# Designs tried in a protein design run: peptides against a protein of PDB entry 6J54. Part 47

Target 1, 223 residues: chain A of PDB entry 6J54
Amino acid sequence: NENLFASFIAPTMMGLPIVTLIIMFPSLLFPTPKRLINNRTISIQQWLIQLTSKQMMAIHNQKGQTWSLMLMSLIMFIGSTNILGLLPHSFTPTTQLSMNLGMAIPLWSATVFTGFRYKTKTSLAHFLPQGTPALLIPMLVIIETISLFIQPVALAVRLTANITAGHLLIHLIGGATLALLNINTMTAFITFTILILLTILEFAVALIQAYVFTLLVSLYLHD
Target 2, 42 residues: chain B of PDB entry 6J54
Amino acid sequence: QFQFTGIKKYFNSYTLTGRMNCVLATYGGIALLVLYFKLRSK

## One batch from the design tools (peptide)

Design b1_p22_1_s2 (made by RFdiffusion4, then SolubleMPNN; from b1_p22_1, 18 letters changed)
Fold by OpenDDE base, seed 3:
Structure b1_p22_1_s2 (fold): chain B 223 residues (1-223), chain C 42 residues (1-42), chain A 22 residues (1-22)
Amino acid sequence: as target 1 above (223 residues)
Amino acid sequence: as target 2 above (42 residues)
Amino acid sequence: SLLLQALLQELAEIARLFLLLL
């Protein structure tokens, strides 16, 4: 079982943690444009950023659109780290719950405090859904308050669980295929096909989880 | 759109102000209960 | 048949290397 979770151990080199370098590496893959007509790769990147920016900021007013830079950087960071983590023998920082909580809690608290500071009445009224029967008001307010505090935890755990489970499945199925190669070649081929399909699915999950994480942060800002 | 009279004007589930007052009343009640038990244990 | 066998052997070798990297 220790070999199963060995890929999730924080890497060190000569006793020094290299996690910081791994986290900063995706930033090198997205250089800033310097020309009027850029390279094909940079053009595709800018196109994707513009599309996601338009979709994400469509629900916000001008004050909410001030967060566009931070939200776009967040989705690019999580997406790039998740995709790079699918490489063999790679360490994904987003599999660590501590990192995801470190991102979720400050962003959540910033959105909640911004709401209370600039829209106090609307934020307080959000704890009680419209049209609630009078007898259920106290209990529902308590439940909604608890729901609010669960939001950052759910945001972090969702990302961590999805990425970690995907990596774990790839390792398990990969180990099973390797073991079956010496037992039955036909069964090993079937398991290998499942592994390929699972890997393709994990690429999609990596992008979806990055999008969902950023979308929920944006949605909490809007509410 | 909604015409409320009496106490329902200030405490209702349909208006923004009414919902806010209901939330504040709930938190105030909980705070008073906590305060009561704290003073009782003292 | 000989060409197909050579291609299958090459693909099997690539697959084995991929599994070793997992």
Scores: peptide ipSAE 0.014, ipTM 0.620, DockQ to the pose 0.011
Fold by OpenDDE base, seed 4:
Structure b1_p22_1_s2 (fold): chain B 223 residues (1-223), chain C 42 residues (1-42), chain A 22 residues (1-22)
Amino acid sequence: as target 1 above (223 residues)
Amino acid sequence: as target 2 above (42 residues)
Amino acid sequence: SLLLQALLQELAEIARLFLLLL
């Protein structure tokens, strides 16, 4: 079990944490465009950012669209870190719950405070669902209040759990395949096929989790 | 479409204002209860 | 057939290297 979780330990070099460098590394993959006609890679990146921006910010008003830069940077950061984490011997910072909480709590608090500041009536009304029986109002308000405070935790745990589970599964199947190479070549081939399919799935999961995290933050902003 | 009269006009679970007032009333009640028990414990 | 066998052997070696990196 220690070997399985060893990949999730924060890497250090000579006792110095290099996690900060790993977290900052994805920013190097997205250079700012400087030309009217950029390279194909930069053009694709800008196109993807534009598509996701239009899709996610369509539900927001003009004031909410001010958050577009933050949300797009967030999805690009999480997505890039998740994809890079699928590389061999790579450390995925998003597997650390502390990092995800560090992102979720400030973003959640900012959205909640923004809501209370500009849409006080609507924000307060969200603590009571429409059509609630009168006798259940106090209990439901309390539950909804607790639910609100659980939201940042849910965001962080969801991202952490999905990415971590995927990494663990890849390591387990990979280890099994390696062990079966010396035992039965046929079974090793089957296991390797499963590993390939799993890696493809994890690439999709990596992008989906980045999208879901950002989308939920966006939805909280809208509410 | 919903017409409420009396106290139900201000405290209902259907209108936005009514829901807001219900939430505020609930928080106020909880705050008063907490204060009551805090003062009672002293 | 010999080319196919050589290709399969190369792919197998790449796969082994990939597994070692996991």
Scores: peptide ipSAE 0.016, ipTM 0.624, DockQ to the pose 0.011
Fold by OpenDDE base, seed 1:
Structure b1_p22_1_s2 (fold): chain B 223 residues (1-223), chain C 42 residues (1-42), chain A 22 residues (1-22)
Amino acid sequence: as target 1 above (223 residues)
Amino acid sequence: as target 2 above (42 residues)
Amino acid sequence: SLLLQALLQELAEIARLFLLLL
């Protein structure tokens, strides 16, 4: 089992952590456009960013749209890292819970503090759902308070677990297919088919998790 | 839309202000309980 | 048919390499 998690060990070179470089690598894939008419690839990227931006910011008011840049950068970062992590022998920083917590906690706290700063009444009211029976109010307020503090943890764990589980499954099924190649070709073919389907699924999951992570942050901001 | 009288005007689960007051009252109650137990132990 | 078989074999080799990289 230790060999299964070897791919999740933070890579270092000569004692220096190259994780920092890996984290910064996706930024190189998104150059800023310089021309009025850009290359096809850049144009597609900008188009996708605009679509996602319009979709996510449609929920927010004009003041909430100030967070558009941060949210878009977040989704692009997580999405790109997740997709790149599906490459062979690639290290995905998002498989590290510490990284995801490092993103989730500040973003969550920022949204909560922003809510209390600009919408104090509404934010406080969110601890009590509308129409709650009077006898259940104290208990429900406590539960909702606890729920609030669970949000950043759930956000980080969700992303980490989904990406990590996907990588583990790909590794396990891949290893199984290799082992079965010499045992039973037909069974190996079946497992290989499953592997292909799983990899396709993981590509989708990678994008979805990036979107969900960003969307939830946005939703918390919207209150 | 909702018309409340008396204490229900300030503490209700339907209005925004009422919900806010209920939350504050709950936190205040908890704080007082914690304070009571701390003072009792000392 | 022989060409198809050769293509399938090449694809299998690529698949093996890909699996080894996983």
Scores: peptide ipSAE 0.017, ipTM 0.629, DockQ to the pose 0.011
Fold by OpenDDE base, seed 5:
Structure b1_p22_1_s2 (fold): chain B 223 residues (1-223), chain C 42 residues (1-42), chain A 22 residues (1-22)
Amino acid sequence: as target 1 above (223 residues)
Amino acid sequence: as target 2 above (42 residues)
Amino acid sequence: SLLLQALLQELAEIARLFLLLL
């Protein structure tokens, strides 16, 4: 079991953690444009950022659109780290629950506090659905309060579990394929085909989880 | 537009103000309950 | 046919290396 989880141990060099360098590395893949007509890769990146920004910020008012820079940086960071984590012998920081909680809790608290500061009446009223029978009001308010506190935990665990499970499946099926090469070549070929399909799926999951994480933060801001 | 009178004007599940007051009343009740048990234990 | 076989062999070697790196 330790061999399966060896890839999830935080890497160190000479006793110093190199995780900080790994976290900052994706920022180098997205340079700032300096020309009127940029390189093709930079132009595609800026085009994708503009499209995603328009789609995600369409539900927000002018005050909510102030969060656009932070939300776009978040989706680019999570998406790039997840994709880079699918490279052989690479470490994905987003597989660490501590990192995801470190991102989810401050962002969640910022959205909740922003709601209470600017829209106090609406935020308080959100704890009680409209049309609730009078007898169920106290219990339902308690349930909605608990639901609010579960949001940052669910946000972090969802991202961590999906990325971690994907990596484990790739390692397990990869190991099984290697073991079956000497036993039955036909069965090994079938298992290898499944591995290819799974890797394609994990690339899609890596992007989807980054989008869902950012979208949910945006929805919590909108309430 | 709902027309409520008396206690229903301030505590209802249909208006925004009514819902807010219901939430505040629930939190206030829980806080008083916790305070009661804390003072009883001491 | 020979070119296709050579391409398939190269792809198989790449796949083998990929499996070893996983």
Scores: peptide ipSAE 0.015, ipTM 0.618, DockQ to the pose 0.012

Design b1_p22_1_s3 (made by RFdiffusion4, then SolubleMPNN; from b1_p22_1, 18 letters changed)
Fold by OpenDDE base, seed 3:
Structure b1_p22_1_s3 (fold): chain B 223 residues (1-223), chain C 42 residues (1-42), chain A 22 residues (1-22)
Amino acid sequence: as target 1 above (223 residues)
Amino acid sequence: as target 2 above (42 residues)
Amino acid sequence: SDLLTALLKELADIASLFLSLL
């Protein structure tokens, strides 16, 4: 139905797209620290960033740790946008495949190019898993090459599909709940309970997808 | 770790150099096949 | 890659067993 996808239409005001403002809005929620001891909100944010940074960059050497700023900004951006997208009548930019591809392809290309530039032998060797039987080598190399090119697509589609599907499900269950309020109160209560549980799940999914997206980019960098 | 002799020294799935050579050989073979069909069609 | 290698090795063993039974 047209009504189901109405929430995914790019919002405009006076014919001008406001998507740029929506994308920039999460940045306002994370102010830069100015004091040695900041308020509680900034301290919690810094603590979370440090925890995620330690976990994410633990697999990288010193050269790979130069990507820490990029990866941390990425996870904060995707995570914040996904959480804000769960607000009623909000537009989630990460539901747009074009945006996610625009993020995934450059990052993937950069990681792959960096690998070939500085670790050529190791990068080429990754097209053939260790211990492969000799008869399967040509076919496996081809499959691994195809797998490499599918990575940016899978990265973008995974994020888009998970967030979009979650939004659709919330809208459908929410609409069903409203429709059942006038028909059967007991059934409406059950549906409403499911909606609450689903909303909690979607909050978790929003954060997990941000983490997985950033983690996979990090893993591609690690090779 | 692994001791290979002959052709297996250069083309194996266990050593880093061996895997690299196998990948290059595979791409080379594909390139030759593509080149063959391209030249045949002309 | 390790999972794929293990899977391929398992499939190769199954295939070889199947061929030996034919």
Scores: peptide ipSAE 0.016, ipTM 0.671, DockQ to the pose 0.014
Fold by OpenDDE base, seed 5:
Structure b1_p22_1_s3 (fold): chain B 223 residues (1-223), chain C 42 residues (1-42), chain A 22 residues (1-22)
Amino acid sequence: as target 1 above (223 residues)
Amino acid sequence: as target 2 above (42 residues)
Amino acid sequence: SDLLTALLKELADIASLFLSLL
């Protein structure tokens, strides 16, 4: 069991945290275009960014579209880190709850405060759903207030739990496959096939979680 | 549009202003309750 | 929130009916 969590320990070298370098590494994979006609890889990246930008910002007005740069950078960062984390013997920073809270809390706070600043009446009214019976108003307002404060926690935990669970499953099935190689080759082959399918699934999960995280932040901004 | 008369005009769960006032009233009530218990303990 | 509101509304209606029958 100790071997399962060894991959989630923050890597350090000579007492210096390598985590900083790992976090910064994905930025190197997305160079800024400098030419009108760029390389094929850069063109594909820009095309994907444009598509995601159109989808994410379709629900926002002109004022909300100011957040486009931040939201696109966020999805690119989380998505790239999650995908890189699926490489063998790699450390995924997004498996650390502290990192995800560090992203979720400021972004959530910014969206909430922006809502209160520019749409005060609508934001305050959001604590009470329409059509609520008069006797339930105080209780429901309290529940909605609590729900608001759970949002940043839910964002961080959702991302952390999904990525961590995926990594654990890969390690468990991978370890089982290795153990079964010496016992039954046929069973090991089946387990290995499941491992491959799971790995493909985790690639999809990595992208989906990045998208969902950014989408929810965007949704909170829309109010 | 819903037509409300009296107190329901200002405190209702259907209009935007009414919902806002209900929320503010709830927070104000909670604050007063907390203040009451704080003063009672003295 | 919409589901919660709907559930609470139904519960309140049931409670009001019970109180009216007492």
Scores: peptide ipSAE 0.021, ipTM 0.678, DockQ to the pose 0.013
Fold by OpenDDE base, seed 4:
Structure b1_p22_1_s3 (fold): chain B 223 residues (1-223), chain C 42 residues (1-42), chain A 22 residues (1-22)
Amino acid sequence: as target 1 above (223 residues)
Amino acid sequence: as target 2 above (42 residues)
Amino acid sequence: SDLLTALLKELADIASLFLSLL
C-alpha cells in the first residue's frame, strides 16, 4: 500500500522541498506574446485562452468579467499542472488536498464576499430556494448555510479525488503490465492496451477537472 | 406575479424580498436562541 | 443549481462514455 501512494509524497532534494519549483514550472510553458504574429504554439495558446474566456465569462456582467484574468490563470494553472502530472515519474501538486484547499478557500470566500457586497439581497435570498413550504423554511435555510460552507471542501476534494484516482489507476495497471511481462506476454499486451486507453482518458479528465474547478468558482461568483 | 397580503407579503418563499426576510428571520431566531441559552447558563 | 446539475450530468455522461470505450 505504501508503494501505491509513494508517488504522491512531496518531493525533496537534499532535504529541501522541490514542490515550490514544480508548482511554478507550468508558468514557463506560457510565455507572454511579444509580437503581433507569434509562433504557432503561442498563437494556439492565446486562441484557447480567448475561447475559454469568452465561454466562461459569458454568464457574467461587466463587473463579473473583471475576474476573467484570475479565472483564466486558474484554469491554465490547474490544467497545465494536471497534464504535466501525467508524465512518468512526475509529481502532480493538484493531488495534494492542501494545495487544492489553498486555492478553493480563498477563491470561494472572495466570490461569497463579493456576492454579499454587491448583491446582498440576492445572496441572502439564495439560502432559501424558491417555492419552499413554510414549515421547511428554517430547516432548509440551515441546510443551505451548511451547503455553502461545504462548497470549498467539495471543490477541493473533487479535484483531488479525480486526479488522484486517475494516477492510482495508471500506476496500478502499469505495475500490473510490468509484472505480467515476465509471466504472460499476451496478457501483458492486453493490459498495456488498457493502460494506453486509460492514459488518454486521464488526459481528458485532467482538462475537464481544471475546467470544472474554474467553472464552479465562476458560478459561485455569478450567484 | 404573486399577490401576498399581511405577513405573507414580507415572509414568503416566492419573492426575492420574502425569501431574504425569511432567511434573516431564521438567522435572527437562531441568534436569539443561542443568546437565550448563553444567558441562561450564566 | 440547475446549471450545475446540468453540467455535472453532461460531464458524467462524457465520463461514462469514455469509460465504456475502455
Scores: peptide ipSAE 0.022, ipTM 0.713, DockQ to the pose 0.022
Fold by OpenDDE base, seed 2:
Structure b1_p22_1_s3 (fold): chain B 223 residues (1-223), chain C 42 residues (1-42), chain A 22 residues (1-22)
Amino acid sequence: as target 1 above (223 residues)
Amino acid sequence: as target 2 above (42 residues)
Amino acid sequence: SDLLTALLKELADIASLFLSLL
């Protein structure tokens, strides 16, 4: 079992955590534009950021659009770390539940507190859906309160589970293909094809999870 | 808009104010129950 | 058939190298 989870162990060098460097590495892939007409890669990046920003902030009013920079930085960070994690012999920080909770809990709490600060009546009313029968009001308020506190946990676990499961599948199928190379080349080729399809899927999952994580934070801010 | 009279004016599941009051009443009731059991155990 | 076998063997070798990098 340790061999299966070896890729999820935080790398260290001479007792010093390299995880901090790995977390900061994605920032190097997004250089700051210095020219009016930037390089092709930077222009594509800025275009993608602008498109995603328009889509994410379309739900929010002017006050909610103040969070645009933070939400866009979040999606870029999670997306870049997830994509880099699919590289061979790479460590994905987002596979660590502690990291995802460290992002989810503060962002969730910030959205909840901002809601209570600026929209107190609406935020309090959110604990009770409209049209609830009078007899079910106390129970439903309790359930909604519990649901609220589960939100940051669900947000973190969703991201962690999807990325971790993808990595496990890649390692398992990769190991199986290597084992089958000496047994049956044709079967190994089929398994390798499945591995390629899975890796393509995991690239999509990596981007989707980054988007979903940021979207849910944005939706909690809107509510 | 729904027209409510009496206690239903302040505690309803349709209006924003009514929903807010219901939530506050529920939390207040739970807090009182917790306080009651805490004081009873002493 | 021989060409297919050779191609499959070559692909398997490439696959093994790729998987070894994973």
Scores: peptide ipSAE 0.013, ipTM 0.610, DockQ to the pose 0.011

Design b1_p22_1_s4 (made by RFdiffusion4, then SolubleMPNN; from b1_p22_1, 18 letters changed)
Fold by OpenDDE base, seed 5:
Structure b1_p22_1_s4 (fold): chain B 223 residues (1-223), chain C 42 residues (1-42), chain A 22 residues (1-22)
Amino acid sequence: as target 1 above (223 residues)
Amino acid sequence: as target 2 above (42 residues)
Amino acid sequence: SLLLEYLLKLLAEIAELLLLLA
């Protein structure tokens, strides 16, 4: 019960947090190309980055293309950390709401302020949908304003909740499988099969959540 | 094609400028209400 | 409108994955 949540506690060594090292570790998995013809692994990585870049930046104009480097670094960071978090005895920093808020709030504020700076008229008009009845204008503007401020919170909570829930399910089903080994081996085998399928699903969820997080930031930039 | 005259020319929900003015008017109204209650309490 | 469309597409993809696992 309570020991299941022990895996979500920030690891420390001699009173010093190891979280900083864990956050920096994914950067080592994606080295910069140094040759005209790179290794197969690096070539695949660059190919994936190029595909995601073309897909994500297709919505934006040239001014929005300036954010390509930041958005690609963000998706690579979140994706790599989420995948590494599914390894045995691993800690995922993205399960911490503090980190996700620390990423979401600055990026959201940057997109909002960029919109107000360069396209003030369009940004202000975004608070009122087109074709709204005259009597509902004041109320709807207030609702849209509140909705804007909820965006960074929803962005952070969505990522945290999805990754955390997935980890909890894996631990619970894994614990149930171990408990059933001495009671009914056949039932334990079925539960273990479900655990494997769930783990595969969590790998997909990890990548999807990274993509969705970056995509939503990109959409907020487009406004 | 939209043809607006009078106040509807500046305050409408169909044109970009009209929507902007409506938003500014809403924020201005809220600010005035807050100011009114603040001055009334003192 | 674009945000809603992407969210709906995401939900559809998740539903498809769940159906494949069921």
Scores: peptide ipSAE 0.034, ipTM 0.702, DockQ to the pose 0.021
Fold by OpenDDE base, seed 2:
Structure b1_p22_1_s4 (fold): chain B 223 residues (1-223), chain C 42 residues (1-42), chain A 22 residues (1-22)
Amino acid sequence: as target 1 above (223 residues)
Amino acid sequence: as target 2 above (42 residues)
Amino acid sequence: SLLLEYLLKLLAEIAELLLLLA
C-alpha cells in the first residue's frame, strides 16, 4: 500500500515543498494574447475558452455573468491540472482533498452569501420545496439545510475521489500488466489494452470533473 | 394562484412568501427549543 | 427544480460519453 500511494505524496526537494511550483505550472501553458491574430495554439485556447464561457454563462443573468472570469479561470485551472496529472510520474494537486476543499468551501460560501444578499426571499424559500405537505415542512426544512452544508463537501469529494480513483486504477492495472508479462503474455496483452482504454477514459473524466465542479458552483450561484 | 385564508395565507408551501415564512418559523422554533433546553439545563 | 434538471441533464451527457468510450 505504501508503494501504491507513493505517487500521492506531496513532492519535496531538499525538504522544501515544491507543490506551489506544480500548482503554478499550468498557468504557463496559457499565455495572454498579444496580437490580433495569435498562433494556432493560443487561438485554439481562446476559442475553447470563449465556447465554454458562452455555454457556462448562458443560464445566468447580467449580474450572474460577472462571475464569468472567476468560473472560467476555475475550470481552466482544474482541467489543466487534472490533465497534467495523467502524465507519467506527475503529481496531481487535485488528488489532495485539502486542495479541493480549499477551492470548494470559499466558492460555495461566496455563492450562498451572494444569493442571500441579492435574493434573500428566494434563497430562504429554497429551504422548503414547493408543494410540501404541511406535516413534513419542519423536517424537510432541516433536511434541506443539511443538504446545503453538504454541498461543498460533496463538491470537493467528488473531484478528489474521481481523480484519485482513476490514478489508483491506472497504477493497479499497470502493475498487474507488468506482473503478467512473465506469466501469460496473452493475458498481459488484454490487461494492457484495458489499461489504454482506462487511460483514455480518465482523460475524459478529468475534463468532465473540471466541468462539473465549475458548473455546480455556477448553478449554486444561479440558485 | 392559490387563495388562502387565515393562517394559511402566511404559512403555506406554495407561495414564495409562505415558504419563506415557514422556513423562518422552523428556524425560530428550533432556536426557541435550543434556548429552552439551555435555560433548563442551567 | 432547476438544479435537479441540470444535474440530470449533465448525468445524461456523462452517461452518453461513457457509452461512447466503452
Scores: peptide ipSAE 0.022, ipTM 0.709, DockQ to the pose 0.022
Fold by OpenDDE base, seed 4:
Structure b1_p22_1_s4 (fold): chain B 223 residues (1-223), chain C 42 residues (1-42), chain A 22 residues (1-22)
Amino acid sequence: as target 1 above (223 residues)
Amino acid sequence: as target 2 above (42 residues)
Amino acid sequence: SLLLEYLLKLLAEIAELLLLLA
């Protein structure tokens, strides 16, 4: 059991945490464009950023579109860390709940405060859905208030759980494959095939979760 | 689309202003209740 | 309601993707 979760322990060297370097590593994969026509890799990156930016910020007004830079950096960070985490013997920082809470809470707070600052009337009205019977208003307002405070936790847990679960499955199936190599080679090939399919799925999940996290933050900003 | 009169004009679950007022009234009521029990317990 | 609609659409897309990968 401890061996199963050992890959999720923050790595250290000589007692010093190297997780900081791991978190900063994805930044090296996205160099700043310096030419009008860059190489193919940078061009594809900028193209993806542009498409994603247009998609997510389409629901926002001019003031909301100011958040485009932050949201794009967020999705790039989470996406890159999730993808890099699928490499063998790699550590995924987003599997740590503390990491995701550290991102979710400030971003959620910023969106909520922004909403109350510029759209106070609409923000307060969201605590009461339309068409609520009069007798249920007090209870529903309380529930909606609680729901609001659960949002940052939900963001962090959703990302953490999905990424962690995927990693666990890969490790379990991978471990089973290795164990079956010395027992039944035919069964080992079957499990290996499943592992490959699962890995492909996890690549998709990694990108989806990055998108979902960023999208929800953006959606909370829109209110 | 909705026409309300009297108190329902200010406290309703259909209009934006009405919903806001209901929320504020609820929070105000809860705050007063909490304050009352805090002062009473002393 | 708007949040729920977006979440439902997202879930539908995820479900379609999962079905495609399955």
Scores: peptide ipSAE 0.023, ipTM 0.712, DockQ to the pose 0.022
Fold by OpenDDE base, seed 3:
Structure b1_p22_1_s4 (fold): chain B 223 residues (1-223), chain C 42 residues (1-42), chain A 22 residues (1-22)
Amino acid sequence: as target 1 above (223 residues)
Amino acid sequence: as target 2 above (42 residues)
Amino acid sequence: SLLLEYLLKLLAEIAELLLLLA
C-alpha cells in the first residue's frame, strides 16, 4: 500500500519542497503572444482560450465578465496541471486536497461576498426557493444554508477525488498488467488494452474536471 | 404577479422581498434561540 | 436550477466522451 500511494507524496529536494516549482511550471507553457499571427502552438492556445471564454462568460453581464481573466487563468492552471500529472512518474498537485481547498474556499467566498455586495436582495432570496409552502420555509432555509457551505467542500473534493481515483486506477491496472505478463500473456493483453482506454479517459477527465471546477465557480458568481 | 395583504405581504415565498424577509426571520429566530440557550446556561 | 442545467449539460458532454472511448 505504501507503493500504491508513493506517487502522491509531495516531492522534496534537499529537504525543501519542490511543489512550488511544479505548480509554477505550467505557466511556462503558455507564453504571451507577441505577433499578430503567432505559431501553431500559441494560435491553438489562444483559440481554446477564446472558445472557453466565450462559452463560460456568455451567462454573465458586463460586471460578471470582469471575472473572465481570473476564471480563464483558473481553468488553464487546473487543466494544465492535470494533464501534466498524467505523465509517467509525475506529481499532480491537484491530487492534494489541501491545494484544491486552497483554491475553492477563496473563490467561493469571493463569489458569495460579491453576490451579497451587489445583489444583496437576490442573494438572500436564494436561501428560499420560490413557491415553497409556508410551513417548510424555516427548514428549507436551513438546508439551503448548509448547501451553500458545502459548495466549496464539494468543489474541492470533486476535483481531488476524480484526479486521485484516476491515478490510482491507472496504477492498479498497470500493476495488474505487469503481474499477468508472467502468468497469462493473453489476459495481460486484455488488461493492457483496458489500461490504454483508461488512460485516454483520464486525459478527458483531467480536462473535464478543470472545466467543471471553473464552471461551478462561475455559476456561483452568477448566482 | 401575486397580490398579498397583511403579514403575507412582507413574508411570502413568492415575491423577492417576501423571500428575503423569510430568510432574515429564520436567521433571526435561530440567533434568538442560540442566545436564549447561551444565556440560560449562564 | 441554472446549476442543475449546467450539470446536466456537463454530464452529457462526459457521456459523449465516454462514447468516443467505447
Scores: peptide ipSAE 0.020, ipTM 0.694, DockQ to the pose 0.022

